# Designs tried in a protein design run: peptides against a protein of PDB entry 5IXI. Part 45

Target 1, 141 residues: chain A of PDB entry 5IXI
Amino acid sequence: TPLLDASSLEYLFAQGQYDLVKCLAPIRDPKTEQDGHDIENECLGMAVLAISHYAMMKKMQLPELPKDISYKRYIPETLNKSIRQRNLLTRMRINNVFKDFLKEFNNKTICDSSVSTHDLKVKYLATLETLTKHYGAEIFE

## One batch from the design tools (peptide; made by RFdiffusion4, then SolubleMPNN)

Design b2_p15_4_s4 (from b2_p15_4, 7 letters changed)
Fold by OpenDDE base, seed 4:
Structure b2_p15_4_s4 (fold): chain B 141 residues (1-141), chain A 15 residues (1-15)
Amino acid sequence: as target 1 above (141 residues)
Amino acid sequence: DDVLLKEPKVLLSFK
């Protein structure tokens, strides 16, 4: 894989987020029911990365983010619609667990390990490749 | 069945 300079990485990261959310890069078909759950779980992880990156770019701490910040704008729209159709208890659980993921990642990984925005972009794009059907083939092949 | 929520692999990969 060719070395990506900073400007190229920034562009690819922005475009990748857009492609994932807008389903221009659709998530791969699950091989099993459990695989489907794993895919959705990783999408929530992608949302944590995206939000953390945003906060870091704006020099904001987690408590400074809007109180109603959620995964909804950072996951595939199809998945968001699916989650909204699930029962109340499931939706509450997803919301609560996501908040925990975000808090823990920021406190124990971003702060403690001094992870950079560069690291987040690299991991985001690498994970995007594994989650989607054919995205990034021209870049990562 | 409910979605099994555990720590995402991508987040775990930073540890």
Scores: peptide ipSAE 0.597, ipTM 0.891, DockQ to the pose 0.644
Fold by OpenDDE base, seed 2:
Structure b2_p15_4_s4 (fold): chain B 141 residues (1-141), chain A 15 residues (1-15)
Amino acid sequence: as target 1 above (141 residues)
Amino acid sequence: DDVLLKEPKVLLSFK
């Protein structure tokens, strides 16, 4: 695994977000139905990382972010479309749980720990590799 | 199918 400088990591992180959302780095085929659920769950986690990173870079606290902040723009477009097709109660549940994930991560990990934007980028890219078919192979191998 | 709304592993990895 090559050592990445800060500028390279910033570039890869930005590109990785774009590739995930736009499905240029498509999520891997689920091995089972449960695996599919795990993939979707981790995508929500990726959204938390992306939003948290954004807030940290802007030196904003979570309450200062737009109140309509959502996972919708930070997950694969295919998954977003899928979620929008689910029933109202399911969508409400996903929204509420996501907000809880974001809030807890912000309060306990961002505010109360030594986690940096660098750490978020590394974890994001590493997780992206596990979620997608071939992304990052040339970087992490 | 619904997403399993347990805490994502990537978030747990920071604890």
Scores: peptide ipSAE 0.596, ipTM 0.894, DockQ to the pose 0.592
Fold by OpenDDE base, seed 5:
Structure b2_p15_4_s4 (fold): chain B 141 residues (1-141), chain A 15 residues (1-15)
Amino acid sequence: as target 1 above (141 residues)
Amino acid sequence: DDVLLKEPKVLLSFK
């Protein structure tokens, strides 16, 4: 439980992204169907945070990001596979909703507010703890 | 299909 400096936070953020995507820190089991929807929604939110952080680090604006930017590389691989098995209309809707989340977050939060990369990392890690089954367990061992 | 009608809580937390 050492004090987290900037370097430590950067490391934990990178490791957390890797653990979430690679399912080393698996997402929690949904309690209900709606809970499952909420989990997926938060995963998309995590993707927005990760992409926004990347853009800020690269000094890029949202329109400068690749037009094929997607959640696919920023959500759990198991969830990505699940989404790909859904019907075309559902997948199209998910893609549109995600792009709306990203655009709105960029316009109303990143651009209008003084949100830093530090803030994004803190929120990412805090949310990761709530989304996954045993995230942080090794820290307390 | 109402699977993703709500804004993620983590994004809302910045407002």
Scores: peptide ipSAE 0.593, ipTM 0.888, DockQ to the pose 0.779
Fold by OpenDDE base, seed 3:
Parts: C-alpha cells; sequence; structure tokens
Structure b2_p15_4_s4 (fold): chain B 141 residues (1-141), chain A 15 residues (1-15)
C-alpha cells in the first residue's frame, strides 16, 4: 500500500465522490436481497461522511447547514432514482433516519473524538472500494 | 424489509 501525501489524498477523495455519484464507479451487484439493503445503507453512510467532511472543512456545525440537507447529492444517482420511486412513507423514513445518522455522527464521533478530515477521506475511499465493482484496487493494492 | 435496520458499518468503524 503506497503512502499518499495530503494533496494526493485530497484529489482522490474528490474524484471518488464524483465517481460514486455519477456511477463512473458503479456499485457492486447484490448477492441477496439483504446484501442489497446493506449496500444502500452503506451508501447513506458515505453521504454522512461526505457532508461531515464538508462541514469540517468549512468549520461549520450542523445547525449552520441548510435545513433541507439530504443524501440526494451524495449517493449514486441510480440509487437516488430508485429511492424516489418508493412510496411516501418509505421516503420519509429514509429521510428521517439519515438525519439521525448525520446528527449522531457529528455530535459524538466528530465532536467527541480526534477524528480529522484526513480520517474521513481514508475511510471514504476504503469503503468506496468495498461498495463498487473495481474502484480503489490501485490505491489499496 | 427495511434498508435501515442498523447503523451503517462505515460510521460504526470510527467507534
Amino acid sequence: as target 1 above (141 residues)
Amino acid sequence: DDVLLKEPKVLLSFK
């Protein structure tokens, strides 16, 4: 595993976010229905990481972010389209649970620990490798 | 079945 400097990590993190959302790095095929649920759940987790990183870089707290902040711009566009087709109650539940994930992560993990933007980028890229078919192999090889 | 039965593993990995 090569040692990445700060500038390289910043570039890879930005590119990784773009590749995930634009499906240039497509998510892997689920092996079972439960596996599919796990993949979607981890994608929402990736959105939490991306938003938290943004907030930390801008030195902003959650109350300072837009009230309507959501996962929509931070998950694969194919998954976003799928969620939009689900019934109202399901979409409301996803929205509420996501906000809880984001709030708890920032209140406890970010604020109560020594987690840095560097740590978020590393975890994001590592998880991206597990969620997608072939992405990240060169980085963590 | 609900897709959000548990907290995402990537978030738990920081604990």
Scores: peptide ipSAE 0.594, ipTM 0.888, DockQ to the pose 0.723

Design b2_p15_5_s1 (from b2_p15_5, 10 letters changed)
Fold by OpenDDE base, seed 5:
Structure b2_p15_5_s1 (fold): chain B 141 residues (1-141), chain A 15 residues (1-15)
Amino acid sequence: as target 1 above (141 residues)
Amino acid sequence: SSFDEFMEKVKNYKF
């Protein structure tokens, strides 16, 4: 495993976000229905990581974030399209659960355990490797 | 860590 300095990590984190959202690094195929739900949840988790990183870099508290903050800009575009095709109740549930996850992450993980922006980038890239098809082999192998 | 535990919670949540 190559050593990643701060500048390299910043670059890879930015590129990884772009690749995930633009589906240049496509998410893995689900093996079961439950696996499909797990994949979607992981994508929402990635959005939580990305938003939290943004907030920390901007030195913003959660209440200072825009009230319309959403996962939509931070998940694969294909998944976003899929979610938009679901019924209203399902979309409302996803939106509410995501907001709850974001609040919980901020209160119990960032505030309580002193998670750094470095930690978020590392976790994001590590998760990206497991979530996508054959991504990151050159980085983590 | 609590961070990893949270990520597992996200993965396992049922919508």
Scores: peptide ipSAE 0.150, ipTM 0.753, DockQ to the pose 0.837
Fold by OpenDDE base, seed 3:
Structure b2_p15_5_s1 (fold): chain B 141 residues (1-141), chain A 15 residues (1-15)
Amino acid sequence: as target 1 above (141 residues)
Amino acid sequence: SSFDEFMEKVKNYKF
């Protein structure tokens, strides 16, 4: 993997988020039903990374973030639409588990400085490569 | 659930 300077990494991270959410970098096709669930989970994980990065950049702890913080604007729009079509209990579960995990992730890794914004960007882009059909060839080949 | 399992993996991920 070529060395990326900080400015390039910041640009690619921002662009990668946009491409994922707007489905310009479409997520890979599931091989099985379970694979489909795993893909969705990865997308939710990507949302955690993105939100955590945002919080760190703004020097905010999770309690200081807006109360309506959600995965909705940080996952592929197609997945967001799919989740919205699921039953109320399922949506509630996803929301609650996501928020709980986001809090735990922040407590375990971000608050104690175990993870930097640089690490989050690298992890995000690396995951984006494996999660999507074509993304990252120029960066990771 | 599978989601919980994934989240647990993410919690334990070492960068």
Scores: peptide ipSAE 0.097, ipTM 0.718, DockQ to the pose 0.118
Fold by OpenDDE base, seed 2:
Structure b2_p15_5_s1 (fold): chain B 141 residues (1-141), chain A 15 residues (1-15)
Amino acid sequence: as target 1 above (141 residues)
Amino acid sequence: SSFDEFMEKVKNYKF
């Protein structure tokens, strides 16, 4: 991960979120079916990072976040549509596991501040680079 | 599941 100043990191993080969700930086093609599942899991992880960062920036605790907070606006729109087409049990599992993990993760970010907003942005961008086809080539090469 | 496995890895990620 390249060393970036705070302003550059903030800019890239914001743009990266937009590019991922809007599929302007499309996720990489899966090499196998299992790889496809791993990619989806990473996208859900990206949502956790993004939401946690948002909460920290707004100085919000979990009870202050919307109770219907979800991954839907923080993952690629194509993936969101795909998940909506899956059966009820699958969607319930994804929703519940996501919320549980978000709660636990926020204990490390918002609650005890063991993870900084800087750390979240770095992790997000690093993951985005490996998750997408060609994103960040001009920065990481 | 692979999803649960991933979440466990993220929980233990060291920033």
Scores: peptide ipSAE 0.098, ipTM 0.719, DockQ to the pose 0.117
Fold by OpenDDE base, seed 1:
Structure b2_p15_5_s1 (fold): chain B 141 residues (1-141), chain A 15 residues (1-15)
Amino acid sequence: as target 1 above (141 residues)
Amino acid sequence: SSFDEFMEKVKNYKF
């Protein structure tokens, strides 16, 4: 496992977000129903990491972000389409839980300063490796 | 829910 310098980590983090959302790095195929649900949860978690990183880099708290913050731009497009096809109550639940966690997570990351942007990038890329089929095979050992 | 459990794990993740 090579040690990545700051510039390389920043590049990989940015590219990884693009690859995940655009499905250039496709998420792994679910082996079971539970596995499929875990994959979706991981994707939503990735959205939280990405948004929190964005907020920290811009030195903004959640109230300063667009009022309609959602996971839509930060998860695989295929998953986004799938969620939009679910019933209203399910979508409302996902939205509410996501927003609640995002608020709490952002408070801890920004206010407590216990999590750095570096930590978020590392966690994002590490999760991306396990979440996708072959991403990072040339980088991670 | 599984989603809540996952979010709780992420919330408590030690970076």
Scores: peptide ipSAE 0.099, ipTM 0.722, DockQ to the pose 0.119

Design b2_p15_5_s2 (from b2_p15_5, 10 letters changed)
Fold by OpenDDE base, seed 3:
Structure b2_p15_5_s2 (fold): chain B 141 residues (1-141), chain A 15 residues (1-15)
Amino acid sequence: as target 1 above (141 residues)
Amino acid sequence: SSFDEFMKKVKNYKF
């Protein structure tokens, strides 16, 4: 993988978020039903990375974030639409699990300063490559 | 469940 300077990494991270959410970098096709669930979980994980990066950049802890913080703006729009079509209890479960996940990630990774914003950007882009059909060839080849 | 696996991944997250 070529060395990326900080400015390039920041640009690619922002663009990657946009491409994922807008489905310009579409997520890969599931091989099985379980694979589909794994893909959704990975998307939710991407949301955790993005939100955590935002929080760190703003020098905020999770309790200081807006109470309505959600995955909705940070996952592929197609997945967001799919989730919105699921029943109320399922949506509540996803919301609660996501919030718990975000909190746990913050507690075990962010708060102890073991992970930097740089690390989050790198992990985001690396995951984006594996999660999507075509993304990242120019960066990771 | 898939949610359990999701939470497990977070708890064991590695970069």
Scores: peptide ipSAE 0.072, ipTM 0.706, DockQ to the pose 0.138; fails the geometry check
Fold by OpenDDE base, seed 1:
Structure b2_p15_5_s2 (fold): chain B 141 residues (1-141), chain A 15 residues (1-15)
Amino acid sequence: as target 1 above (141 residues)
Amino acid sequence: SSFDEFMKKVKNYKF
């Protein structure tokens, strides 16, 4: 795989977020029920990475973000619609687990300076490559 | 849950 300079990485990270959310880079088709669940989890993980990167770039802690911060703006629109169609208890569970992890990830990983914005971008793009059908085929080896 | 397991993996990922 090629080594990307900082400007290229920043561009690809921004564009990758847009492409994922807008489904311009569609997520891969699930092969099994378990695979489908794994895909959803990966998308939620992508949201954590994106939000954490945003917080770091703005030099804000999570309490300074909107109080109702959620994954909604950071996952594929199709998945967001699917989640909204699930029953209330399921949606509450997803929301609670997501918020709990986001808090823990921020406090115990980012705040400890063990993760940089560069690391988040690399992890995001690497996951995006495996999560989507053909994204990055022209870039990644 | 599978979600919890995935989140644990993300938390423990060595960047």
Scores: peptide ipSAE 0.067, ipTM 0.707, DockQ to the pose 0.118
Fold by OpenDDE base, seed 5:
Structure b2_p15_5_s2 (fold): chain B 141 residues (1-141), chain A 15 residues (1-15)
Amino acid sequence: as target 1 above (141 residues)
Amino acid sequence: SSFDEFMKKVKNYKF
């Protein structure tokens, strides 16, 4: 595993976000129905990481984030389209749970454990490798 | 870590 300096990590993190959202690095195929839910949850988790990183870089507190903050810009576009096709109650549930996750992550992880932007980038890229098809082999193998 | 535990929680949550 090659050592990534700060500049390389920043570049890869930015590129990885773009690749995930634009589906240039497509998410893996689900093996079961439960696996499909796990994949979606991982994508929502990636959104939490990305938003939290953004907030930390901007030195924003959770109440300072826009009230309409959403996963929509931070998950694969294909998944976003899929979610938009689901019924109202399902979409409301996903929206509410995501907001709760974001709050929980900020309060219990960032504030309580001093997670850094560096940690978020590393976790994002590591998760991206496991979530997508054949991504990051040149980086993490 | 609490960070990893949270990520596991996200992965295991059933919407």
Scores: peptide ipSAE 0.116, ipTM 0.740, DockQ to the pose 0.793
Fold by OpenDDE base, seed 2:
Structure b2_p15_5_s2 (fold): chain B 141 residues (1-141), chain A 15 residues (1-15)
Amino acid sequence: as target 1 above (141 residues)
Amino acid sequence: SSFDEFMKKVKNYKF
């Protein structure tokens, strides 16, 4: 991960979120079915990072976040549509596991400040580079 | 599941 100043990092983080969700930076093609599942998991992880960053920037604790907070607006729109087509039990599992992890992760970010907003942006962009086809080639090469 | 395994890894990630 390249060393970026605060302003550049903020810009790239904002643009990267938009590009991922709108599929302007499409996720890479899976090499296997298992790889496809791993990619989806990474996308859900990206949602946790994005939501936690948002909460920290707004100085909000988890109870102050909307109770219906979800991954839906923080993952690629194509993946969101795919998940909606899955059976009820699968969707329930994804929703519950996501919320539980978000709560636990926020204990390390918002609550005890062991993870900074800088760390979240760096992790997000680093993951985005490996997750997408050609994103950030001009920056990381 | 692979999803649960991923979440465990994220929990232990060192920033």
Scores: peptide ipSAE 0.072, ipTM 0.709, DockQ to the pose 0.117

Design b2_p15_5_s3 (from b2_p15_5, 10 letters changed)
Fold by OpenDDE base, seed 1:
Structure b2_p15_5_s3 (fold): chain B 141 residues (1-141), chain A 15 residues (1-15)
Amino acid sequence: as target 1 above (141 residues)
Amino acid sequence: SSFDEFMEKVKNYKY
């Protein structure tokens, strides 16, 4: 397990977000229907991490973020398209659940556990490695 | 860790 310096970590975190959203690092194939559901939720979790990192870097609190903040820009485009094709009620539920995730993460993980932006980058990349098919092998192997 | 607990909860959440 190599140790990454701050500059390398910053670069990899930014690139990793881009690769996930643009599907350059495609998410792994689900093994079961339940696994597929877990993968989708994990992507929503990745969005929470990305937004939280952004807020922390800008020294903003959650209430200062736009009221209509969404996961749409922070999840794989393929998943976003899939969600858009679901019925209105389902989409509304996903939106509400995501907001709950974001709130919970901020209150319990960021505030209570004093997670740093550095920690978020490391955890984001580590999750990205397991969430995607072959990403990060040269970094974390 | 708190992060791991969060992600585990997220993975298993039903909506």
Scores: peptide ipSAE 0.506, ipTM 0.921, DockQ to the pose 0.791
Fold by OpenDDE base, seed 3:
Structure b2_p15_5_s3 (fold): chain B 141 residues (1-141), chain A 15 residues (1-15)
Amino acid sequence: as target 1 above (141 residues)
Amino acid sequence: SSFDEFMEKVKNYKY
């Protein structure tokens, strides 16, 4: 929110990432099978935001990131385990799709819209509120 | 915003 100072936002962003990955802030229950698929993809999107923020803070361009950069450390552990149990073709598709998401976000969103690290933290937390069951309610109410 | 459009595209992507 506009009332959060920079230090508070930095803390909340770091804590939010931890809570999502460790499932302390569990993702919301899917309403339908399609909703479940949408939730998984939104988690991949959250990973894109987190990695992009990391890269920006380190002043690294996308080509300078490791070629094997992955969503695995930036999504809920339960979802990570689920993906690992899927067949090879599906896992390969997810990996490729994620890399495409990362590239598109960098080129079209960060560069074209001149998004700052501050903006990413705000967007991450706002999305976290809607993606999880109850996280962020006290912050945004 | 460009961010919102991106996230909407991501969550609706089918593979």
Scores: peptide ipSAE 0.511, ipTM 0.922, DockQ to the pose 0.795
Fold by OpenDDE base, seed 4:
Structure b2_p15_5_s3 (fold): chain B 141 residues (1-141), chain A 15 residues (1-15)
Amino acid sequence: as target 1 above (141 residues)
Amino acid sequence: SSFDEFMEKVKNYKY
């Protein structure tokens, strides 16, 4: 694994987010139905990381974020379209669960463990590698 | 780490 300087890490993190959302780095094919569900949840987790990083960079507390903060801009566009096509109850549950994830991450991981923006970038990219097809081999091999 | 525990919980969450 090559050593990444701060500038390189910042660039890769930004590009990685773009690639995930725009499906330039497509998510891996599910091996089972359960695997598909896990992949979707991992994408929601990635959105939590991205939003938390944004908030930290802007020095914003969670209550200062828009009340309608959503995963929509932070997950693969294909997955977002899929979720929008699901029934109302499912979409409501996903929205509520995501907000709970974000709150839990802020309280138990960011605040309690003093996680830095640097840590978030590293973890985001590492997860991106395992979540997507053939992405990040040059970074983590 | 707390991060790894969080992601594992998220991945396995059922709704």
Scores: peptide ipSAE 0.509, ipTM 0.922, DockQ to the pose 0.794
Fold by OpenDDE base, seed 2:
Structure b2_p15_5_s3 (fold): chain B 141 residues (1-141), chain A 15 residues (1-15)
Amino acid sequence: as target 1 above (141 residues)
Amino acid sequence: SSFDEFMEKVKNYKY
């Protein structure tokens, strides 16, 4: 893995978020139904990383974020459409679980481990490489 | 790492 300077990392992080959401970097095909569920949860995790990075860049704390903050703008559009087709109870659970993920990450990972925005970008891109089909071959090989 | 532990919990979470 090559060492990236701050400007290159910022560019790749922004591009990676766009590619994930727009499905230009499509998520990998699930090997099993359980794998598919794991992939969806990883996407929710990616949303947590993206939102946390945004908050840190804006010097905002979790309580200052919009009350209706959601994963919808930070996951693949195809997955978002799939979730919207699920029953009300499932959608409510996903919404609540996501909020719990976000809270837990900020309290236990961001605050306790003093994770930086640089760390988040690196982790996001590394996860993106494993989560998607062909992304990152030119970067991590 | 704390991040890896978090993602592992998220990945395996059932709702």
Scores: peptide ipSAE 0.498, ipTM 0.920, DockQ to the pose 0.798

Design b2_p15_5_s4 (from b2_p15_5, 9 letters changed)
Fold by OpenDDE base, seed 5:
Structure b2_p15_5_s4 (fold): chain B 141 residues (1-141), chain A 15 residues (1-15)
Amino acid sequence: as target 1 above (141 residues)
Amino acid sequence: SSFDEFYEKVKNYKW
């Protein structure tokens, strides 16, 4: 991958988040039902990265984050709509598991300073490239 | 790394 300066990386990370959520960079079509589940999991994982980056930039710990912090604003709108159509118990399960993952990530990774904001941006953009149809081709090829 | 291991857990979870 080409070397990106700090300013370029910051811009690309912000733009990438926007493009993913707004479906301007649409996620790839699932090839199988299992592939669809994998795509959803990757999206939720990216939400953890995005929220963690936000928290680190604001120098906030999880207890300081908004009480209603959720994946909803950090995943593709199409996926968010799909999840909203699922039954209450399923939605509760997703919410609980996501919060647990976010907490674990914070405790075992962010708080231990094992991951920097730089690392999060790189991981996010790299994942975005594989998750979407054409995004990042000009950057990583 | 802890980061990579955790991220793999997220990706492989049955939601």
Scores: peptide ipSAE 0.110, ipTM 0.733, DockQ to the pose 0.695; fails the geometry check
Fold by OpenDDE base, seed 1:
Structure b2_p15_5_s4 (fold): chain B 141 residues (1-141), chain A 15 residues (1-15)
Amino acid sequence: as target 1 above (141 residues)
Amino acid sequence: SSFDEFYEKVKNYKW
């Protein structure tokens, strides 16, 4: 894979977030039902990475983030619509698990400084390439 | 849930 300078990585990360959420880079088709669940999990993970990156860049702790922070603005719009159609109990479970994961992840990343914003961008883009149908074909040669 | 499994997997990710 090619090495990217800081400015290029920043651009690709920002554009990748936009493309994922707006479904300009559509997620791959699930091969099985389990694969579909895995794809959703990866999307939710992408949200954690994006939010954590945002928090680190703004030098914000979790208490400084909106108390209603959620995955809704950080996952594909199609997936968000799908989740909203699920029953209340399921949606509550997803929300709770996401919040717990976000908290734990930020404790390990921001508080422990075990990962940098650079690492988050690389992980995000790598996951994005795997998740989407055609995105990053030339970037991740 | 599937997401719970994902959480357990990713929270222990080694960078």
Scores: peptide ipSAE 0.092, ipTM 0.709, DockQ to the pose 0.116
Fold by OpenDDE base, seed 3:
Structure b2_p15_5_s4 (fold): chain B 141 residues (1-141), chain A 15 residues (1-15)
Amino acid sequence: as target 1 above (141 residues)
Amino acid sequence: SSFDEFYEKVKNYKW
């Protein structure tokens, strides 16, 4: 696999986020119900990565982020629509668990400087390649 | 790593 320089990685990370959210890079079809659940979890995990990267780039702590920050702008629009169709208790649970994950990730991984923005971009793109149908072929071939 | 361990928790969370 060719080595990606910092500029290329930044470009691909930004483009990858856009393509995932706008469904230009559609997520793969689930093979089973469990696979579908795993795909949703991976998408929410991707949102944690994206938000954490944003916070690091802005040199912000979680309390400094907007109080209404959520996964909604960082997951595929199709998944967001699906979640909105679920009952209130389910939506509340998803939101609360997501915020807990975000807090845990920042406190235990980001705040101790064990993970860099570079690491987040690499993990994001690697996950994007496995999560979508054909995206990332040029990156990992 | 702590990062990998956390990400596995996210992937395996039961909603």
Scores: peptide ipSAE 0.162, ipTM 0.766, DockQ to the pose 0.698; fails the geometry check
Fold by OpenDDE base, seed 4:
Structure b2_p15_5_s4 (fold): chain B 141 residues (1-141), chain A 15 residues (1-15)
Amino acid sequence: as target 1 above (141 residues)
Amino acid sequence: SSFDEFYEKVKNYKW
């Protein structure tokens, strides 16, 4: 795996987010039902990383973010569409759990300065490579 | 790290 300079990492992170959300880098096909759930959880985890990165770059605290902040703009559009088709109780649960995780992540890692924007980008891109079908081979092989 | 622990927690959570 080649070392990426800061500018290259920034570019790849931005492009990777766009490709994932727009499904230009489609997520891999689930092998089982449980695998499908794992894929969704990874996508939601990546959304936490992406939102946290945004907040850090803007030097914003969680209360300063819009109260309606959600995973919707930070996960694959196909997954977002799937979640919207689920029943109300399921969607409410996902929303609540996501917000709780986002809050916990900011309070226990970002606010304590234990995680940098660099760390978030690296984790995001590494997960993107394993999550998508053929994306990232040129980066991590 | 605490970050890795939390990240794994998120990945393994049953949504």
Scores: peptide ipSAE 0.033, ipTM 0.682, DockQ to the pose 0.682; fails the geometry check

